Peptides against a protein of PDB entry 5VVV. Designs and how they scored, part 76

Target 1, 276 residues: chain A of PDB entry 5VVV
Amino acid sequence: FLCGVVEGFYGRPWVMEQRKELFRRLQKWELNTYLYAPKDDYKHRMFWREMYSVEEAEQLMTLISAAREYEIEFIYAISPGLDITFSNPKEVSTLKRKLDQVSQFGCRSFALLFDDIDHNMCAADKEVFSSFAHAQVSITNEIYQYLGEPETFLFCPTEYCGTFCYPNVSQSPYLRTVGEKLLPGIEVLWTGPKVVSKEIPVESIEEVSKIIKRAPVIWDNIHANDYDQKRLFLGPYKGRSTELIPRLKGVLTNPNCEFEANYVAIHTLATWYKSN
Target 2, 276 residues: chain A of PDB entry 5VVV as posed
Amino acid sequence: FLCGVVEGFYGRPWVMEQRKELFRRLQKWELNTYLYAPKDDYKHRMFWREMYSVEEAEQLMTLISAAREYEIEFIYAISPGLDITFSNPKEVSTLKRKLDQVSQFGCRSFALLFDNIDHNMCAADKEVFSSFAHAQVSITNEIYQYLGEPETFLFCPTEYCGTFCYPNVSQSPYLRTVGEKLLPGIEVLWTGPKVVSKEIPVESIEEVSKIIKRAPVIWDNIHANDYDQKRLFLGPYKGRSTELIPRLKGVLTNPNCEFEANYVAIHTLATWYKSN

## One batch from the design tools (peptide; aimed at target 1 Y160 V195)

Design b2_p29_8 (made by RFdiffusion4)
Pose (drawn by RFdiffusion4):
Structure b2_p29_8 (pose): chain A 276 residues (1-276), chain P 29 residues (1-29)
Amino acid sequence: as target 2 above (276 residues)
Amino acid sequence: SEEKEEVFEKHEKAKEEYKEQALKDYEEW
């Protein structure tokens, strides 16, 4: 069961030294996972096709090392959604070459994120593929095979919370396609009824497990402050029923951008991780 | 260079839309 932090916000990402202290904290409080997905670390999203330079690679390896030294599982995320051409094979290949480079840093766990992308395709893609959801699942699956079908592997759908489902959660062509076609070994990230969910009703998640055909992984935006400059969240982890742990694969908290402000955010996530 | 500029535009648009939606969700609390 996956529990911990996703560094997945817009803005100045954390530095290696902050992530070491993060791992030591996750261990002192018995959490198991860190998802690396900062939106503005350019090679994660904006320049996803680009390989890490020599010194960048030294940093990532030293990072994945301290993750094992503290036994925190490290999941690496990549976001090709902005401009990838799903049908073109050179494009599919560059993604593997990039995912290969990171695999050789010590990385076993991977994620493909597709949140916040223009919902339609290029002229070339609309031929080979029936729908937008078909294209993402095809590449997510093809990639899932290539890496030797890894232990934990996440998929973040374009429709990743209740508000964002067209027309509703239950009879959505995008969501229908994912639950049926996406492989049973691939996890699905979900964010609650809204992007920043005030509460996560047990009925809403049971409802979601209907069409995804899985217990989804929560990308929790409760303490995220990247959207309002004046705002900071030092409150407890709340509005999440303890009865959810049995029904979910995991909860990764996407916290405040200011690193040291995240003490209460992670500790309260940790106490609640107990009690179920 | 033009391709990189298009990526920047797409990224900034997605970022702005996200920030508007997140703030709206929080105000409803």

Design b2_p29_8_s1 (made by RFdiffusion4, then SolubleMPNN; from b2_p29_8, 17 letters changed)
Fold by OpenDDE base, seed 1:
Structure b2_p29_8_s1 (fold): chain B 276 residues (1-276), chain A 29 residues (1-29)
Amino acid sequence: as target 1 above (276 residues)
Amino acid sequence: MEEEKKRLELYKKAKEKYKKIAREEVEKW
């Protein structure tokens, strides 16, 4: 069971010292996972093709080593979906080289994210792939196998919540393709019925699990504030029954952008996880 | 420069779409 934090917000990323402090807190609270997915990290999303510099490599190696010291699984995410041509072998090769570089930093767990992109393929991809889901699954499976089938590999769908599913969760051709064609060792990220789910009913997890043919990992936006900088979410982790735990592969909270605001959010997630 | 400008525009559009949806969802809490 993956339980911890995703740094998955829009806005200024956390500094390396904040991330190390997070790992110490996660260990202390018996949480086990950190997902590196900061939207405003240029080499994560907008400039995903660019290799890390020597200085950036040293920082990431130090961060990954710190996660290991605190027994926290470090998952590196990349979001190529803004402008990747899935049918172009050069684009696939560029993605492979980027993940090889991160593997050299000592990273062993990875995520490929297709959140917050338009549901459109270019003309070249339409000639090769029958749908956008087929294109995403093809590259994800190829990357997963290329990396030697790592123990933890995550996929974030473009339809990552109930409100994004067309026509709905149970009838989505996109999620059906993901469930049928995504390799069984790849985990699927999900935010619940909504982008920011006040509640995640058990029945909603049973519905999505049926179509994706696996238990999801919750990307939980309950404490996310990147959409409204005037709000801080200081309340407890709530609106999730403990009956979800046996029906999930994990829960990763995407908390407030302000690192100092997240004590209650993360501590109460840990209490929730241990209550089962 | 045109490709970078296009990527930045796509990023901004996606970010603003997400923010709008998330705000509208939380306002119904």
Scores: peptide ipSAE 0.748, ipTM 0.960, DockQ to the pose 0.895
OpenDDE base, seeds 2, 3, 4, 5: peptide ipSAE 0.742, 0.741, 0.748, 0.746; ipTM 0.960, 0.959, 0.960, 0.960

Design b2_p29_8_s2 (made by RFdiffusion4, then SolubleMPNN; from b2_p29_8, 15 letters changed)
Fold by OpenDDE base, seed 1:
Structure b2_p29_8_s2 (fold): chain B 276 residues (1-276), chain A 29 residues (1-29)
Amino acid sequence: as target 1 above (276 residues)
Amino acid sequence: MEEEKKRLEKYEKSKEEYFKKAREDVEEF
């Protein structure tokens, strides 16, 4: 069971010292996972093709080593979906080289994220792939196998919540393709019925699990504030029954952008997890 | 430069679409 934090917000990423302090807190609270997915890290999303510099490599190696010291699984995410041409073997090779570099930093767990992108494929991809889901699954399976089938590999769908599913969760051709064609060792991220879910009913997890043919990992936006930085979500982790735990592969909270605001959010997630 | 501009425009559009949805969802709290 993956339980911890995703740094998955828009806005200024956390500094390396904040991330190390996070790992110490996660260990202390008996949480086990950190997903590196900051939207405004240029080499994560907008400039995903760009290799890390020597200085950036040293920082990432130090961060990954710190996660290991605190027994926290460090998952490196990349978001190529803004402008990748899935059918172009040069784009696939560029993605492979980027993940090879991160593997050399000592990273063993990875994620491919296709959140917050248009559903429209380019003309070249339409000639090769029957749908956007087929294109995403093809590259994800290829990368997963290329990396030697790592123990933890995550996929974030473009339809990552109930309100993004067309026509709905149980009838989505996109999620059906993901469930049928995504390799069984790859985990699927999900935010619940909504982008920011007040509640995540058990029945909603049973519905999505049926179509994706696996238990999801919750990317939980309950404490996210990137969409309104005038608000701080200081309340407890709530609206999630403990009956979800045996039906999930994990829960990763995407909390407030302000690192110092997240004590209650993360501590109460840990209490929820240990209450099962 | 034109490809970078188009990529930035896509990023900003997708970010604003997410922000809109997240704000709408939080109004139901």
Scores: peptide ipSAE 0.733, ipTM 0.959, DockQ to the pose 0.912
OpenDDE base, seeds 2, 3, 4, 5: peptide ipSAE 0.727, 0.724, 0.729, 0.725; ipTM 0.959, 0.957, 0.958, 0.957

Design b2_p29_8_s3 (made by RFdiffusion4, then SolubleMPNN; from b2_p29_8, 14 letters changed)
Fold by OpenDDE base, seed 1:
Structure b2_p29_8_s3 (fold): chain B 276 residues (1-276), chain A 29 residues (1-29)
Amino acid sequence: as target 1 above (276 residues)
Amino acid sequence: MEEEEKRREKYEKSKEEYKKIAREAVEEF
């Protein structure tokens, strides 16, 4: 069971010292996972093709080593979906080289994210792939196999919540393609019925699990504030029954942008997880 | 230059769409 934090917000990323302090807190609270997915890291999303500099490499190596010291699984995410041409072997090779570089930093767990992108394929991809889901699954499976089938590999669908599913969760051709064609060792990220879910009913997890043919990992936006920087979510982790735990592969909270605001959010997630 | 500008425009558009949907989702809290 993956339980911890995703740094998955829009806005100024946390500094390396905040991330190290996070790992210490995660260990202390018996949490086990950190997903590196900061939207405003240029080399994660907007400039995903760009290799890390020597200085950035040293920082990431130090961060991955610190996660290992605190027994925290470090998952590196990349979001190529803004402008990748899936049918172009040069683009696939560029993605492979980027993940090879991160593997050299000592990273062993990875994620491919296709959240917050248009559903439109370019003309070249339409000639090769029957749908956007087929294109995403093809590259995800190829990368997963290329990396030697790592123990933890995550996929974030473009339809990552109930309200994004067309026409709905149980009838989505996109999620059906993901469930049928995504390799079984790849985990699927999900935010619940909405982008920010007040509640995540057990029945809603049973519905999505049936179509994706696996238990999801919850990317939980309950404490996210990147959409309104005038709000801080200081309340406890709530609206999630403990009956979800045996029906999930994990829960990763995407908390407030302000690192110092997240004590209650993360501590109460840990209490929830240990209550089963 | 044009490709970087187009990438920036796509990024900002998707970010603002997410923020709108997230704000609407938390109005029910």
Scores: peptide ipSAE 0.710, ipTM 0.954, DockQ to the pose 0.927
OpenDDE base, seeds 2, 3, 4, 5: peptide ipSAE 0.707, 0.701, 0.707, 0.699; ipTM 0.954, 0.952, 0.953, 0.952; seed 5 fails the geometry check

Design b2_p29_8_s4 (made by RFdiffusion4, then SolubleMPNN; from b2_p29_8, 16 letters changed)
Fold by OpenDDE base, seed 1:
Structure b2_p29_8_s4 (fold): chain B 276 residues (1-276), chain A 29 residues (1-29)
Amino acid sequence: as target 1 above (276 residues)
Amino acid sequence: MEEIKKREELYEKAKKEYEEIARKAVAEF
């Protein structure tokens, strides 16, 4: 069971010292996972093709080593979906080289994210792939196999919540393709019925699990405040029954952008996880 | 509806910023 934090917000990323302090807190609370997915990290999303500099590599190696010291699984995410051509072998090779560089930093766990992108393929991809889901699954399976089938590999669908599913969760051709064709060792990220889900009913997890043919990992935006910088979510982790735990592969909270605001959010997630 | 709309607004803002950066990068080459 993956339990911890995703740094997955829009806005200024956390500094390396904040991330190391997070690992110390996660270990103290018996949480086990950190997902590196900061939307405004240029080489994560907008400039995903660019290799890390020597200085950036030294920082990431130090951060990955610190996660290992605190027994926290470091998952490196990349979001190529803004402008990748899925049918172009050079684009696939560029993505492989980027993940090889991160593997050299000592990273062993990875994620491919296709959240917050348009559902449209370019003309070249339409000639090769029957749908956007087929293109995403093809590259995800190829990358997963290329990396030697790592123990932890995550996929974020473009339809990552109930409100983004067309026509709905149980009838989505996109999610059906993901469920049928994504390799079984790849985990699927999900935010619940909404982007920010006040409640995540058990029945809603049973519905999505049936179509994706696996238990999801919750990317939980309950404490996310990137969409309203005037608000801080200082309340406890709530609106999630403990009956969800046996029906999930994990829970990763995407909390407030303000690092010090997250004590209650993360501590109460840990209390919830231990209550089963 | 408001929270989805705010995240969609952030996505549309990020997309516009990306398109502007991409246009500038091509113009420097």
Scores: peptide ipSAE 0.033, ipTM 0.560, DockQ to the pose 0.053
OpenDDE base, seeds 2, 3, 4, 5: peptide ipSAE 0.025, 0.022, 0.022, 0.018; ipTM 0.585, 0.585, 0.573, 0.491; seeds 2, 3, 4 fail the geometry check

## One batch from the design tools (peptide; aimed at target 1 V195)

Design b2_p30_1 (made by RFdiffusion4)
Pose (drawn by RFdiffusion4):
Structure b2_p30_1 (pose): chain A 276 residues (1-276), chain P 30 residues (1-30)
Amino acid sequence: as target 2 above (276 residues)
Amino acid sequence: SEEAVERAAYYVSEEYVEELHAALKEEEEE
């Protein structure tokens, strides 16, 4: 069961030294996972096709090392959603070559994120693929195979919270396609009824497990401050029923950009991780 | 940094949800 932090916000990402202290903290409080997905680390999203330079690679390996030294599972995320051409094989190949490079840093766990992308496709894609959801699942599956079908592997859908489902959660062509076609070994990230959920009703998640055909992984935006300059969140982890742990694969908290402000955000996530 | 804040704010706004649903409805009618 996956529990911990996703560094998944817009803005100045954390540096390696902050992530080491993060791993030591996740262990002092018995959490198990860290998802690397900062939106503005350019090679994660903006230039996803680009390989890490020599010194960048030294950094990532030293990072994945301290993750094992503290026994925190490290999941690496990549976001091709902005401009990838799903049908073109060169494009599919560059994704593998990039995911290969990181596999050789010590990385076993991977994620493909597709949040916040223009919902329609290029002229070339609309032929080979029936719908937008078809294209993502095809690539997500093909990639899931190539890496030797890894232990933990996440998929973040374009429709990743209740508000974002067209027309509703239950009878959505995008969501319908995912639950049926996406492989049973691939996890699905979900964010609550809204992007920043005030509360996560047990009925809403049971409802979601309907169409996804899985207990989804929560990408929790409760303490995220990347959207309002004046705002910071030092409150407790709240509005999440303890009765949820049985019904979910996990909860990764996407916290404040200021690293040291995240003490309460992670500790309260940790205490609640107990009690179920 | 200011642009990153504005970009993050846009995706959690009601405006983004309304524009996304309108674009999907137009594509369904086509």

Design b2_p30_1_s1 (made by RFdiffusion4, then SolubleMPNN; from b2_p30_1, 12 letters changed)
Fold by OpenDDE base, seed 2:
Structure b2_p30_1_s1 (fold): chain B 276 residues (1-276), chain A 30 residues (1-30)
Amino acid sequence: as target 1 above (276 residues)
Amino acid sequence: MEEAVKRAAELVSDEYVEKRHKQLEEEEKK
């Protein structure tokens, strides 16, 4: 069971010292996972093709080593979906080289994210793939196999919550293709009924699990505040029954942008997780 | 920072959901 934090918000990423402090807190609270997915980290998303500099490499190596020291699984995410051509072998090779570099930093767990992108494929991809889901699954399976089928590999669908499913979760052709074609060893991220889900009912997890043919990992935006500068959510992790735990592969909270505001958010997630 | 907030705010809007559903409906009709 993956339980911890995803740094998945828009805006200024956390600094390395904050991330190391996070690992210390996660260990102390018996949480086990950090997903590196900061939306405005240039080489994560907008410039995903760009290799890390020597200085950036040293920082990431140090960060990954720190996660290991605190027994935290460091999952490196990349979000190529803004401008990748899925059918282009050069793009696939560029993605492979980027993940090879991160593997050299000592990373063993990876995520490929297709959240917050348009559903439209380019003309070249439309000639090769029958749907956007087929394109995403193809590259995800290829990368997963290329990396030697790592123990933890996550996929974030473009339809990552109930409101983004067309026509709905149980009838989504996109999620059906993901369920049928995504390799069984790849975990699927899910955010619940909405982008910011006040509640995640058990029935909603049973519904999505049926179509994706696996228990999801929750990317939980309950404490996210990147969408409203006036919001600071200091409340407990709530609206998630403990009956979800046996039906999930994990829960990763995407918390407030303000690092110091997250004590209650992360601590109460840990309390929730230990209550089962 | 303001651009990041605008992007995040768009994602949680009802208008974004409606736009997305409309795009998907138009793709299924082709």
Scores: peptide ipSAE 0.458, ipTM 0.898, DockQ to the pose 0.871
OpenDDE base, seeds 1, 3, 4, 5: peptide ipSAE 0.421, 0.449, 0.449, 0.437; ipTM 0.886, 0.895, 0.895, 0.890

Design b2_p30_1_s2 (made by RFdiffusion4, then SolubleMPNN; from b2_p30_1, 11 letters changed)
Fold by OpenDDE base, seed 2:
Structure b2_p30_1_s2 (fold): chain B 276 residues (1-276), chain A 30 residues (1-30)
Amino acid sequence: as target 1 above (276 residues)
Amino acid sequence: MEEAIKRAAYFVSDEYVEERHKKLEEEEKK
């Protein structure tokens, strides 16, 4: 069971010292996972093709080593979906090289994220893939196999919550393709009924689990505040029955952008997790 | 920072959900 934090918000990423402090807190609270997915980290998303500099490499190596020191699984995410051409072997090769570099930093767990992108394929991809889901699954499976089928590999679908599914969760052709074609060793991220889900009912998890053919990992935006400058959510982790735990592969909270504001958010997630 | 907030707000908006559904409906009709 993956339980911890995804740094998945828009805006200023956390600094390395904050991330190290996070790892210390995660260990102390018996959480086990950090997903590196800061939207405005340039080489994560907008400039995903760019290799890390020597200085950036040293920082990431240090960060990954710190996660290991605190027995926190460091999952490196990349979000190529803004402008990748799935059918272009050079793009696939570029993605492989980027993940090879991160593997050299000591990273062993990875994620491919296709959240917050348009449901659109270029003309070249339309000639090769029958749907957007087929394109995403193809590259994800290829990368997963290329990396030697790591123990932890995550996929974030473009339809990552109930409201993004067309026509709905149970009838989504996109999620059906993900369920049928995504290799079984790849975990699927899910956010619940909405982008910011006040509640995640058990029935909603059963519904999505059926179509994706696996228990999801929750990317939980309950404490996210990147979308509202006036929001600082200091309340507890709530609206999630502990009956979800046996039906999930994990829960990763995407909390407030302000690192210092997340004590209650993360601590109460830990309490929730340990209550089962 | 202001641009980041606008982007985040867009993806959380009901407008984005509606636009997404509209696009997907149009794709199924082709």
Scores: peptide ipSAE 0.506, ipTM 0.904, DockQ to the pose 0.893
OpenDDE base, seeds 1, 3, 4, 5: peptide ipSAE 0.485, 0.504, 0.491, 0.479; ipTM 0.895, 0.904, 0.897, 0.894

Design b2_p30_1_s3 (made by RFdiffusion4, then SolubleMPNN; from b2_p30_1, 9 letters changed)
Fold by OpenDDE base, seed 2:
Structure b2_p30_1_s3 (fold): chain B 276 residues (1-276), chain A 30 residues (1-30)
Amino acid sequence: as target 1 above (276 residues)
Amino acid sequence: MEEAVKRAAYFVSDEYVEERHKKLEEEEKE
């Protein structure tokens, strides 16, 4: 069971010292996972093709080593979906080289994210893939296999919540393709009924689990505040029954952008997890 | 920071959901 934090918000990423402090807190609270997915980290998303510099490499190596020191699984995410051409072997090779570099930093767990992108394929991809889901699954499976089928590999669907599914969760052709074609060793991220889900009902998890043919990992935006400058959510982790725990592969909270605001958010997630 | 908030706010908006559904409905008709 993956339980911890995804740094998945828009805006200023956390600094390395904050991330190390996070790992210390996660260990102390008996959480086990950090997903590196800061939207405005340029080489994560907008400039995903760019290799890390020597300085950036040293920082990431240090960060990954710190996660290991605190027994926190460091999952490196990349979000190529803004402008990748799925059918282009050069793009696939570029993605492979980027993940090879991160593997050299000591990273062993990875995520491929297709959240917050347009549902459009270019003409070249339309000639090769029958749907957007087929394109995403193809590259995800290839990367997963290329990396030697790591123990933890996450996929974030473009339809990552109920409101993004067309026509709905149970009838989504996109999620059906993900369920049928995504290799079984790849975990699927899910956010619940909405992008910011006040509640995640058990029935909603059963519904999505059926179509994706696996228990999801929750990317939980309950404490996210990147979308509202006036929001600072200091309340507890709530609206999730503990009956979800046996039906999930994990829960990763995407909390407030302000690092110091997240004590209650993360601590109460830990309490929730341990209450099973 | 303001641009980041605008981007985040877009993806949580009802407008984005509606636009997304409209695009997907159009793709199913092709």
Scores: peptide ipSAE 0.525, ipTM 0.908, DockQ to the pose 0.896
OpenDDE base, seeds 1, 3, 4, 5: peptide ipSAE 0.503, 0.516, 0.512, 0.490; ipTM 0.901, 0.908, 0.904, 0.898

Design b2_p30_1_s4 (made by RFdiffusion4, then SolubleMPNN; from b2_p30_1, 11 letters changed)
Fold by OpenDDE base, seed 2:
Structure b2_p30_1_s4 (fold): chain B 276 residues (1-276), chain A 30 residues (1-30)
Amino acid sequence: as target 1 above (276 residues)
Amino acid sequence: DAEAVERAAKLVSDEYVEERHKKLEEEEKK
């Protein structure tokens, strides 16, 4: 069971000292996972093709080593979906080289994220793939196999919550293709009924699990505030029954942008997880 | 900062959900 934090918000990413402090807190609270997915980290999303500099490499190696020291699984995410051409072998090779570089930093767990992109393909991809889901699954399976089928590999769908599913969760052709064609060793990220889900009912997890043919990992935006920086979400982790735990592969909270505001958010997630 | 907030705020808006559904409906009709 993956339980911890995804740094998945828009705005200024956390500094390395904050991330190391996070790992210490996660270990202390018996959480086990950190997903590196900061939307405004340039080499994560907008400039995903760019290799890390020597200085950036040293920082990431140090960060990954710190996660290991605290027994926290460091999952490196990349979000190529803004401008990748899925059918272009050069793009696939560029993605492979980027993940090879991160693997050399000692990273063993990876994620491909296709969240917050338009649900369309370029003309070249439309000639090769029958749907956007087929294009995403193809590259995800290829990268997963290329990396030697790592123990933890995550996929974030473009339809990552109930409100983004067309026409709905159970009838989505996109999620059906993901469920049928995504290799079974790849985990699927899910956010619940909405982008910010006040509640995640058990029945909603059973519905999505049926179509994706696996238990999801929750990307939980309950404490996310990147959409409204005038607010701090200081309340406890709530609206998630403990009956979800046996039906999930994990829960990763995407919390407030303000690092110090997250004590209650992360601590109450840990309490929730241990209550099972 | 302001641009990041605008991007995130768009994602949680009802308008964005409606626009996405409309685009998907138009793609399935082609």
Scores: peptide ipSAE 0.496, ipTM 0.913, DockQ to the pose 0.875
OpenDDE base, seeds 1, 3, 4, 5: peptide ipSAE 0.034, 0.324, 0.031, 0.018; ipTM 0.575, 0.703, 0.599, 0.430

Design b2_p30_2 (made by RFdiffusion4)
Pose (drawn by RFdiffusion4):
Structure b2_p30_2 (pose): chain A 276 residues (1-276), chain P 30 residues (1-30)
Amino acid sequence: as target 2 above (276 residues)
Amino acid sequence: EEREEELEEDLEIIENAEENGEKYREELEE
C-alpha cells in the first residue's frame, strides 16, 4: 500500500539535499513512497524527450541511492502530454530511450502523467486511434510491457477528479475506456471530487472504483500552495475518512512548495496512515 | 450550476499555478 509524498507542484522544485532530508523524515514516520513529478524541472515535462546530461545523471543516481539507503520507494514520473504524437513510432521510441536512461539509474518504479493537456489530438493521431483515451492507454500499456512490467506503475488521467469528468464520473467515454483497456498491473491516480478536495466521500471513491475497475491512488492536493502566492498550509490532514485506507491503493500528498513548511502536512498524513 | 461553478474554480486554480510556474521559468532563463 503506497503512502507518502508527490513533489508534483508548479514552481522551483526541491534540491537533492532537501529530498534526502525528506526520505529521512518519511522513514522516521513510516511512509513508503516518493513520486518525483515536479512540473517545472524541464526534463520531466517541457523537454521530456531530452536525456539527462552527465552531471544531471550523477545527481539522479545519488538521489535514487539515498532512497534505497532509507528504503523509500522512488517512482519516476514523465509527462509527454503537451505535444507527444501517440501514433508516430519515433515518438514512442524516444519515450522508451528516456525511460531506459532512468531505469539504469536504479529506478524500478515509473509513472506516466497526463493531467492538464489540451483534450484533442493532431491530424496524424485521429486516424490510428478512435479516441483520445485510446491513444494514452495504448502507449501506457506498450511502455508498461517494455520496462518488464514493473512492480509499481502509475497513470494519471486527463480526467483526474470529479469536476473534470465529461459529462459526469459514471458515464464518461474517457473514463469508460480506461477502466476496460488499461492493464490490471497499472495504477490510476485520482485527486478527489475536485482538484483540491475539501473532503473525499467514501461514496465518491466507491463510485470511482466503478469505472476505473481499481482502487485508485490519491494524488492529494490538500496542502498544495502553488496556485496562490499569499497562501501556506500548516493545518492537519483532514476531511479524509479513516475508512478509506481499505478502499485505496494509496495516497501521495502534493504539499507546499516551501519544503520546511511541510512538517505538519506529512506528520499528520503519517498518524492517519496508522489507525488503518 | 453548482457543478459548473466548482469546475470554473478548479480551472482557475490550475491557471494560477501555471502562471506562477511560467514566471519562475522566465526568471530562471534570465

